# Peptides against a protein of PDB entry 6A30, part 12

Target 1, 150 residues: chain A of PDB entry 6A30
Amino acid sequence: AQDADNVLQPIMDLLDSNLTLFAKICEKTVLKRVLKELWKLVMNTMERTIVLPPLTDQTMIGTLLRKHGKGLEKGRVKLPSHSDGTQMIFNAAKELGQLSKLKDHMVREEAKSLTPKQCAVVELALDTIKQYFHAGGVGLKKTFLEKSPD

## One batch from the design tools (peptide; made by RFdiffusion4, then SolubleMPNN)

Design b1_p9_8_s4 (from b1_p9_8, 7 letters changed)
Fold by OpenDDE base, seed 3:
Structure b1_p9_8_s4 (fold): chain B 150 residues (1-150), chain A 9 residues (1-9)
Amino acid sequence: as target 1 above (150 residues)
Amino acid sequence: LPDPAKKVL
């Protein structure tokens, strides 16, 4: 529990901030597309976090997430004008597109067999994230979450 | 979107 919460909390805080913004700015079809790309990003981030030693995770995830999150913290919650929202979506989509290219350059270091403790944390984390992205049926379809390469 | 932090935690 506590170890899963410590790994998930930075990801969830980022997801909550970004999804809250995207839910306000995006039309439903665009939001669904953004959720699919965020799902891929979260799965790829979790794969990296589980395969990489714990000591690099908080700093690299925190730095990657802070580098992307610091673009959002500027100032007064002015509902971005329709133009500002479109530019934010375009920038977020461009950043997500760059992350897809990073998948091809990750040398599959030998998947060190996860310890039983790590497996249990991953299973709990995956279930939590699947529930989050499903959002009681408002988010992604269960069939999409289950058929995505886990 | 329901505040996912409040429902899952």
Scores: peptide ipSAE 0.028, ipTM 0.679, DockQ to the pose 0.197
Fold by OpenDDE base, seed 2:
Structure b1_p9_8_s4 (fold): chain B 150 residues (1-150), chain A 9 residues (1-9)
Amino acid sequence: as target 1 above (150 residues)
Amino acid sequence: LPDPAKKVL
């Protein structure tokens, strides 16, 4: 539990911040597309964070989150006007694009076989993330989450 | 969206 929470917490904090915004500004169809791209990003980031040595990745994710978290003004979320919503989507898409680029710069370390401990952490993390993205049925369908390359 | 983190933690 605690090890999975420590791996997930930075990702969840990012997701909560962005999804709360997206849920307010996006139509249901756009939100579903964003959730699908976030799901892919989270799965890829989690796979790498568990396979790669933990010390560099928490610092990189934390540094990326901290660098971009400075752009999310703690300001009382006034309902953004239609123009503000587009700019916020663009900024959030740019942040996600930087996480995707980080993916490309994280060298293809050979798929080291996960230790039994790492497998258990991955399984717990996957279940947590699947429940998060399902969001009681208002998010992604279970069938989509299960068909994603686990 | 219900805060999904609060339901899973």
Scores: peptide ipSAE 0.029, ipTM 0.686, DockQ to the pose 0.192
Fold by OpenDDE base, seed 4:
Structure b1_p9_8_s4 (fold): chain B 150 residues (1-150), chain A 9 residues (1-9)
Amino acid sequence: as target 1 above (150 residues)
Amino acid sequence: LPDPAKKVL
């Protein structure tokens, strides 16, 4: 439990911040596409965070998304004009495109066999993330999450 | 999205 929470908490904090923003600015159909790409990213990140030593890549994903989080000054909620919403979507799409390029640069290091303890932590973490992305039926379909290569 | 982090953790 505690080991799974320690792995999940940084990912969940990241997802909550970004998905809350995307849910406000995106249409339901666009949001579902974003959720599918975020699901793939989370799965790939978890696989690597467990197989690779945790120190270098947690800082990169946290730094890539924290660098854009500095733009949310506590400033007056001006209703984003239609132009501001388009620029936010463009910036978010550019970030997702950079994360896709991260997929190509991350060398297929030989998947070291996870210990039985690491496997149990991964399974618990995956179930928690599947529940999160399903969001009581508002998010991704269970059939999509279950058919995703785990 | 409903705050799923508060319900799952």
Scores: peptide ipSAE 0.028, ipTM 0.684, DockQ to the pose 0.167
Fold by OpenDDE base, seed 5:
Structure b1_p9_8_s4 (fold): chain B 150 residues (1-150), chain A 9 residues (1-9)
Amino acid sequence: as target 1 above (150 residues)
Amino acid sequence: LPDPAKKVL
């Protein structure tokens, strides 16, 4: 549990911030499309973070997420004007774009076989993320999350 | 979205 939480926490903090924003600004069909792209990004990031030595990548992801997350003051969420909502979506898209670029700069070390402990952490992490993206039935369908080739 | 961190404990 604790090891999986430490791996997931930086990703979950980013997802919570961005998904809370998107849930407020986006219509339900647009939100589902954004969630599908976020799911692919998270799965691709996890695959690399698990296959690559976790220490360097978690620190880099955590540092990247911390550098971008400092701009969201806990200010009373005024309903963003059309300009403010557009800027927030642009910032969130920029953060996602930085995660995608981080993926391209991650040197593929040779895929070491996961230890049984690492496999158990991955399974728990995947279940937690599936539950998050399902969001009690208001998010992505379980069938989509389970049949994802990622 | 429901905060998933509160339900997986």
Scores: peptide ipSAE 0.027, ipTM 0.675, DockQ to the pose 0.201

## One batch from the design tools (peptide; made by RFdiffusion4, then SolubleMPNN)

Design b1_p10_1_s1 (from b1_p10_1, 6 letters changed)
Fold by OpenDDE base, seed 1:
Structure b1_p10_1_s1 (fold): chain B 150 residues (1-150), chain A 10 residues (1-10)
Amino acid sequence: as target 1 above (150 residues)
Amino acid sequence: MTSWEKLAKE
């Protein structure tokens, strides 16, 4: 359980930060679209991670995510003026783009079969992420989350 | 409840 939490926490922190920003600046339909794209990205990243478990230390992913997450802590969330909204979307999109880059770095490792323990961690992680994206019904529908991203 | 969930309910 703790291992899953350690792997998920950086991703969850990044998602929470970005989704909080999007929830503030985007209309609900736009937010849903963002959620769908993020879900696809997360699922594809996890699939690649499962198929290509990074041999590289959990520390690198955590450090990369932490290095980019530290920039958001100290900013007084001034209510973005209309002009600031576009810049915030751009910045959020840039941060999401970093998740995509993380995906590309993970592809280089040889596909190894997951151990039963790793499978259990992945299953728990997937369930946690699904619950997170569902967000008590304000996020994505369960039926959408249960479908494999094409 | 996540921070964004709270905002999305608003």
Scores: peptide ipSAE 0.382, ipTM 0.892, DockQ to the pose 0.602
Fold by OpenDDE base, seed 5:
Structure b1_p10_1_s1 (fold): chain B 150 residues (1-150), chain A 10 residues (1-10)
Amino acid sequence: as target 1 above (150 residues)
Amino acid sequence: MTSWEKLAKE
């Protein structure tokens, strides 16, 4: 519980500040629309943070370049003749395709399976956020909050 | 009760 609260506190503080402002200036129908958009944003951000390890594009590119850079030591750069331009583009496209596949594999491998403890924290965090957006009935409906954002 | 919940009820 305490760990979940510590993780959520910065998000909740941000939401409280913004929603307090919106509650003061917006009519109820506008406020409800803002709540729906904020909910989608929060859910998408949480999904990306939890399910997709923040593969900083930079670290993956760096690791990929480092792995491929070790293989490039021995290859004498033969200057491609004019007819080889198409083959170079094809090879570059093939390498880019392999990089894309490797990105998908790395995203899957680095998808650190949440430990059971982490899963419990995430579940508690989600429940807390749902309650926050419901706000005793003045916010979003429970039926809306229980639907997974497609 | 959150601060905005209070404001939304008023």
Scores: peptide ipSAE 0.379, ipTM 0.891, DockQ to the pose 0.661
Fold by OpenDDE base, seed 3:
Structure b1_p10_1_s1 (fold): chain B 150 residues (1-150), chain A 10 residues (1-10)
Amino acid sequence: as target 1 above (150 residues)
Amino acid sequence: MTSWEKLAKE
């Protein structure tokens, strides 16, 4: 459990920061679309992270995500004036674009078979992320989360 | 409840 939390924390922090921003500036329909795209991105990133580098490399992903996430100052985001909203959307889109680039930089190491312990951590991580994206029903539908992104 | 979840419910 603790290992899964350590691996997920950087991703969750990034997701929380980005989704908080999107929830403030986007309509509900746009937010749902963003959630779907983020879900696909996270699933694809996790698949590559699990299949390619050992759990130790997730620290590197977390560090990369943390370095890119530092731009969201925890500052009490004052409701930006109308001009500031466009810049916030642009910044949020830029951060999402960086996540996509991170996916491309994940070097395919040889698919090492996950140990039973690693499988259990991955399953727990997936369940946690599914619950996070479902968000008690305000996020993505369970039927969408249970479908393979393929 | 996450911060964004709260905002999405409003």
Scores: peptide ipSAE 0.376, ipTM 0.890, DockQ to the pose 0.397
Fold by OpenDDE base, seed 4:
Structure b1_p10_1_s1 (fold): chain B 150 residues (1-150), chain A 10 residues (1-10)
Amino acid sequence: as target 1 above (150 residues)
Amino acid sequence: MTSWEKLAKE
């Protein structure tokens, strides 16, 4: 459990930051679309990453997240004017696009069969992410989260 | 409850 939390925490922090931004600037319908796209991105990333990133990749994800997270200075969330909201969406989309690039740099470690322990960690991770995206019913529907993204 | 969940409920 703790290992899964340690692996997920950087992703969850990134998601929370981005979704908090989107929740502030987007209508509920747009937010749901963003959630769906983020879900697809996360699932595709996990599918490619389900080779448990070696501890080195946690540092790379953490470093990439930290390098890009430094730009989220403690600035007083002034309700962005409509123009500022567009720029924030663009910046957030750019950050998400960089996550997609991280997907390409995540070396296909040879599909070593996951150990039972690794499988359990992945299952816990998936459940945690599903719960996060469902968000007590305000997020994505369970039926959507249970469908294969393929 | 996550920060964005709170915002999405408002």
Scores: peptide ipSAE 0.396, ipTM 0.895, DockQ to the pose 0.555

Design b1_p10_1_s2 (from b1_p10_1, 6 letters changed)
Fold by OpenDDE base, seed 5:
Structure b1_p10_1_s2 (fold): chain B 150 residues (1-150), chain A 10 residues (1-10)
Amino acid sequence: as target 1 above (150 residues)
Amino acid sequence: ETSWEKLAKE
């Protein structure tokens, strides 16, 4: 459990910062669309990070997302005035677009076998992230989260 | 409960 928390903390902190901003600015339908795109991005990044590189306490996922998502500070989310809200969404969408390009630039390494301990950590991490995106029912549907990303 | 979950419920 502690190992899974250590692995997830960097990505969860980034997601909390971004989703807090989006929840304040976006209408519910827009927020749901953002959640779906973030879910796909996170799942694709996790697949590469878990299968190819060795699993560490601070996974490449958090580092990669942070490198491309610098526009939303972890601290006090200063919401811009109503006139600037559209620009903030546009900037956030642009940052997410840069993350999608990372998929094509990731070096394919040989798949490494996971130890039973690493498998257990990955399972706990996946469950935690699914619960986070479900958010007690206000987020993504369970049926969507259980599907493998195309 | 996450911070954004609370905000999304409001």
Scores: peptide ipSAE 0.446, ipTM 0.906, DockQ to the pose 0.458
Fold by OpenDDE base, seed 3:
Structure b1_p10_1_s2 (fold): chain B 150 residues (1-150), chain A 10 residues (1-10)
Amino acid sequence: as target 1 above (150 residues)
Amino acid sequence: ETSWEKLAKE
């Protein structure tokens, strides 16, 4: 649906920028770890957005990803130098450690009841994001994506 | 296929 696309497009653009950066500077095993942590972050943020809409900004995912996507210049990903790459990996590793703790700080609140239309949008959004993270098999395994991040 | 997917395949 157009509504889902409008909501997801900014997030997807930011994810593309971040993952492009990480793909350039990280080994495959590190990239896989980054994907797992980003998946958890996205899922947790989406859950909060649904459960506590008044407390969460629709741009929260984008803001969080922007904070963790250090080295992204607005509108273009630059290839880091060797020295810059090492620092970026260090920063990424540090931030991944912080992301892993995010789960422990999430208070599960009572889920807001969604209208059928809202449910359909959420389902479509979830499927789209799953496909994005799977990336034809290059990304995360389907078995991982089908499990709860909890 | 996204740009990062291409990079991840390399």
Scores: peptide ipSAE 0.429, ipTM 0.904, DockQ to the pose 0.407
Fold by OpenDDE base, seed 4:
Structure b1_p10_1_s2 (fold): chain B 150 residues (1-150), chain A 10 residues (1-10)
Amino acid sequence: as target 1 above (150 residues)
Amino acid sequence: ETSWEKLAKE
């Protein structure tokens, strides 16, 4: 459990920050669409991370998070005017786009078979992420989350 | 301000 939490914490922190913002500025239908795209991105990233040695991904995710985390310090949460909300969405979309590009640079290393311990960590991680995206029913439907990404 | 994490735990 603790190992899964340690692996997920950087992603969860990033997602919490972004989804908290999106929940405030997006209409419910738009939010659901964003969540679906993020879910696909996360699932695809996890699939690649599972296939790729975990050590390189933590360092890359940590480095990406550190580079982007320095920019969030100074913003006094002024109630975004409608114009400020659009710029925030644009910036957030740009950041998400960079995460997608990182996906393309992840070289498919040969899928080593996961050890039973690694499988257990992945299962726990998946359950945690599913719960997070469901958000007590505010987020994505369980039926959507149980569908394997295509 | 309710964080997404708080919403998820509720």
Scores: peptide ipSAE 0.353, ipTM 0.860, DockQ to the pose 0.474
Fold by OpenDDE base, seed 1:
Structure b1_p10_1_s2 (fold): chain B 150 residues (1-150), chain A 10 residues (1-10)
Amino acid sequence: as target 1 above (150 residues)
Amino acid sequence: ETSWEKLAKE
């Protein structure tokens, strides 16, 4: 459980930051679309991580996310003015693009079979992420989350 | 409850 939390925490922090931004600036239908795309991205990243297990280097994910996360200072979320909304979306998209880059870095490791312990961690992680994206029904539908991303 | 969930309810 603790290992899963350690692996997920950086991703969850990034998701929370981005989704908080999107929730503020996007209409509900747009937000739902963003959630769907994020879900696909996360699932594809996890699939690659499972197929290519560098789960051991918690340090690389943390460092990549930390280097780019410095821009969200603790500052008072000023409601972006209309002109700032586009810039914020662009910045958020850039941060999401960094998740894609993380995917590319993880692809270089040889596919190893997961140990039973690793499988359990992945299952727990998947369940946690599904719950997160469902968000008590505010987010994605369970039926959507249970489908494999195309 | 996540921060974005709270915002999305709003």
Scores: peptide ipSAE 0.431, ipTM 0.905, DockQ to the pose 0.450

Design b1_p10_1_s3 (from b1_p10_1, 5 letters changed)
Fold by OpenDDE base, seed 4:
Structure b1_p10_1_s3 (fold): chain B 150 residues (1-150), chain A 10 residues (1-10)
Amino acid sequence: as target 1 above (150 residues)
Amino acid sequence: STSWEELAKE
């Protein structure tokens, strides 16, 4: 349990920061759409991380999220005007869309066989992330989270 | 609840 938490904590912190921003600037339906796209991104990344060596994918998530996060320079959180928020969402959606396309081109490397311990960590991680995105019912529906993001 | 969860309830 602690190992899964340690692995997930950086991702969760990043998600919290981004979702907090989106929650402030987006109306509820847009926020839900953002959540769905983030869910897909997270699931795709986890799938890749499980299938691909861990180092490359953490860097990609970190880089993708950092590339979007670099716009959070120190300055006064001027609540981006509705227009600025819309553009940020559009850009984020565009990047998420490109990531989805990249998945189709990545040769399914044979999933490395996970040890039982690794499987348990992955299961716990998945459950934690699902709970996070469900957010006590204010986030994504359980039925959506139980389906493949594909 | 996370900060964004509280914001999403409004």
Scores: peptide ipSAE 0.414, ipTM 0.889, DockQ to the pose 0.422
Fold by OpenDDE base, seed 3:
Structure b1_p10_1_s3 (fold): chain B 150 residues (1-150), chain A 10 residues (1-10)
Amino acid sequence: as target 1 above (150 residues)
Amino acid sequence: STSWEELAKE
């Protein structure tokens, strides 16, 4: 459990920051679309990181996402009080675009097998992320989360 | 954090 928390904390902080920003500036249907795209990105990134780890750091996924999500503060995103909506949308779109490139920038290495302990951590992490994206029904539907992101 | 979830309920 502690290992899973350590691995997830960086990505969860980044997701919270991004989703807070998008929730403030996007209409509900647009936000839903953003959630779907982020879900696909996260799932594909996790799959590649687990099977073909490019980094040795336990927080590698969070670090990778953070590198592509430049300009987002840790935790709650602070919106400038004097910025117009157009500038906010532009900034959000830019950040989302950078995050989407993560899939193409991950270095592929040799596939590895996970230990039983690592498998348990991954399972817990996946369940946690699914619950996070579902958000008690406010986020994505369970049926969507159970399907392949492909 | 449930900050974005609360915003999404509106």
Scores: peptide ipSAE 0.405, ipTM 0.885, DockQ to the pose 0.406
Fold by OpenDDE base, seed 1:
Structure b1_p10_1_s3 (fold): chain B 150 residues (1-150), chain A 10 residues (1-10)
Amino acid sequence: as target 1 above (150 residues)
Amino acid sequence: STSWEELAKE
C-alpha cells in the first residue's frame, strides 16, 4: 500500500491541480472529455512504467511538478479574471503536454515479468486510479474505466 | 480549496 501511494502521489497531485482548474472553467461535457483523455494518458503511462521500472512516474512526474509546482503552491487560487483564466489554461495544457511528452520518451520495451509484490502494487494502483476518476459518480462511468483505454 | 469532485457536482 505504501509503495503504491508513493508512486501515485505525484500523479494524483498533478491531476488534482489540473482537474480543479478545468472544473472551474469548463462546461461539464468538456470536463468529461478531458477526464477521458487523461484516463487514457494515465493508463498508457502506467503500462510503460510497468515495463520500465527505473523510469517510474514518480521520478518523471516529480520532476515536472518541481518545474511547474512553484507557481501553484503559494497563492490562494483567486478566481482568475478571464485573462488570467486563459493563462492558467495555457499553463495547465503545458503541464499536460509535458506529461504526454514523457509518455513519448518512454521507449516501449518488452513486458517484464512482475514479482508478486509488484503485481499487488499495480493492482492497488489501478484500483485507486479508477476510483479517483469515478469520483463517486461525478467523473467517468465504471463501465468506461473497466474497458481498455485504446 | 474546493476539490474538482465537488466542483463537478454543480
Scores: peptide ipSAE 0.419, ipTM 0.892, DockQ to the pose 0.383
Fold by OpenDDE base, seed 5:
Structure b1_p10_1_s3 (fold): chain B 150 residues (1-150), chain A 10 residues (1-10)
Amino acid sequence: as target 1 above (150 residues)
Amino acid sequence: STSWEELAKE
């Protein structure tokens, strides 16, 4: 459980920062659309990380954060206090875009089968992320989260 | 800092 939390924490911090921003400036329907796109991005990234063994989720996120390091302290996007809402969205989108770019640069290592322990950690991580996106019912529906993002 | 979840309830 602790290992899964350690791996997820940087992603969760990034998501919290971005979603907090979007929740403040977007209408509920727009926010729901943002949640769906973020869910797809996260799931696709996790799938590739599982299939591509060499980069732990933590390493991937760490690399992402290092590339953007001037404005992101401990996975929180520090948005300039005086920037227009549009600039804030652009900055948030840029951070999310880097997550996609990192996905493309992930070296295809031979798909090593996950150990039973690794499988258990991944399963726990997935459940945690699903719960996070559901957010007690204010986020995405359970039926949506249970469907394959493919 | 208000969580996004709290903001979405409103």
Scores: peptide ipSAE 0.428, ipTM 0.892, DockQ to the pose 0.394

Design b1_p10_1_s4 (from b1_p10_1, 6 letters changed)
Fold by OpenDDE base, seed 3:
Structure b1_p10_1_s4 (fold): chain B 150 residues (1-150), chain A 10 residues (1-10)
Amino acid sequence: as target 1 above (150 residues)
Amino acid sequence: MTSWEKLALE
């Protein structure tokens, strides 16, 4: 459980920051579309992360993501003026782009079979992320989350 | 409930 949390926390922090921004600036329909794309990105990233780097590399990635995530100070986000909204969208898009780059930098190590412990961690992580994206019913539908991202 | 979930419900 703790290992799963350590791996997930940087991703969750990044998702929380980005989704909070999108929730403020996007209509509900746009937000749902963003959620769907983020879900696909996260699933694809996790698939690559689970298949290729050992848990040690995930901690490094997590540390890198945590270092970059600290810049979102809890500043009372004054509703940005119209000009500030565009910059926020650009910044959010840039952060999402970094997630995609993270996917590309995950070097394909030889697909080692996951140990039973690693499988359990992955299952727990997946369930946690599914619950996060479902968000008590305000996020993605369970039927969408249970389908293959392909 | 996360902060964005609350915002999405508004």
Scores: peptide ipSAE 0.286, ipTM 0.863, DockQ to the pose 0.383
Fold by OpenDDE base, seed 5:
Structure b1_p10_1_s4 (fold): chain B 150 residues (1-150), chain A 10 residues (1-10)
Amino acid sequence: as target 1 above (150 residues)
Amino acid sequence: MTSWEKLALE
């Protein structure tokens, strides 16, 4: 419980500040629309944070590009004849394909199945957020919150 | 009850 609260607190503080402002200035129908958009944003952000490993890949792509970029210095760029350009595209596509596989492997390795403890924390966090957006019936309907892709 | 919940009920 405490771990979930610590993770949620910054998001909840941000939401509370913004929703307090919107509740003061918006009509109820507008407020409902704002709540729906915020809900989608929060869910998408959580999904990316939990399901998509943090793209530490930008650093790896940068390192891979840096490692392969050092090899390109020595070759006198003979203007690639039309045939050489096609081969370079194929090689680049092959490298991108390998990067995609590496990404899939990293996603698989970092898809360390959330430990049962982590799953429980995420579930509790999601329930807390759902309750927050429901706001005792003033906010979003339960049926809308339950249809959100887990 | 959050501050905005109270405001939304008014």
Scores: peptide ipSAE 0.288, ipTM 0.862, DockQ to the pose 0.651
Fold by OpenDDE base, seed 1:
Structure b1_p10_1_s4 (fold): chain B 150 residues (1-150), chain A 10 residues (1-10)
Amino acid sequence: as target 1 above (150 residues)
Amino acid sequence: MTSWEKLALE
């Protein structure tokens, strides 16, 4: 459990920061679309992380995510005037684009079979992420999350 | 409840 939390925490922090921004600037339908794209990105990243790198390199992913996340902390989110909303969307989209690039860097490691312990951690992580994206019903529908490839 | 969940309910 603690190992899963340590692995997920950097991702969750990044997601929470980005989703908080999107929730402020986007209407509900746009937010739902963002959630769907983030879900796909997270699932694809996890799949590649599970299939490609040994668990030891997850600290590097966390460090890379933290290095890119440090730019977001200093934003005293003044409620952007309408003109600033477009720039915020652009910046958020750019951050999402960086996550997609991270996906490309993860492809270089050899696919290793997961140990039973690693499988249990992944299952717990997936359940946690599904609950996070469902968000008590305000996020993605359970049916969508269940149909998404794990 | 996460920060964004709260905002999505407002």
Scores: peptide ipSAE 0.277, ipTM 0.858, DockQ to the pose 0.536
Fold by OpenDDE base, seed 2:
Structure b1_p10_1_s4 (fold): chain B 150 residues (1-150), chain A 10 residues (1-10)
Amino acid sequence: as target 1 above (150 residues)
Amino acid sequence: MTSWEKLALE
């Protein structure tokens, strides 16, 4: 459990920050679309992370996410005026774009079979992320989250 | 409840 939390925490912090921003700026319909795209991105990133590098690189992902996430200073988000909203969306999109770049730099190493322990950690991580995106029913539908991206 | 969940309900 603790290992899964350590891996997920940087991702969850990034997601929470970005989704909080989008929830403030976007209408509910737009927010749902953003959630769907973020879900796909997270699933693709996790799939590549799980299939390709040993657990040692999870610290690198966390460090990379933390290095790129440090730009979100805990500044008191004064509700920016309408003009600042576009820049905030752009910055959030840029941060999310770094997750995409991480996807591209992950070398396709041959899918090593996960150990049973690693599988259990991944399953727990996936369940946690699914619950997060479901958000007690205000987020994505369970049926959508259970569909393989494929 | 996360911060964004609360905002999505408002």
Scores: peptide ipSAE 0.316, ipTM 0.872, DockQ to the pose 0.536

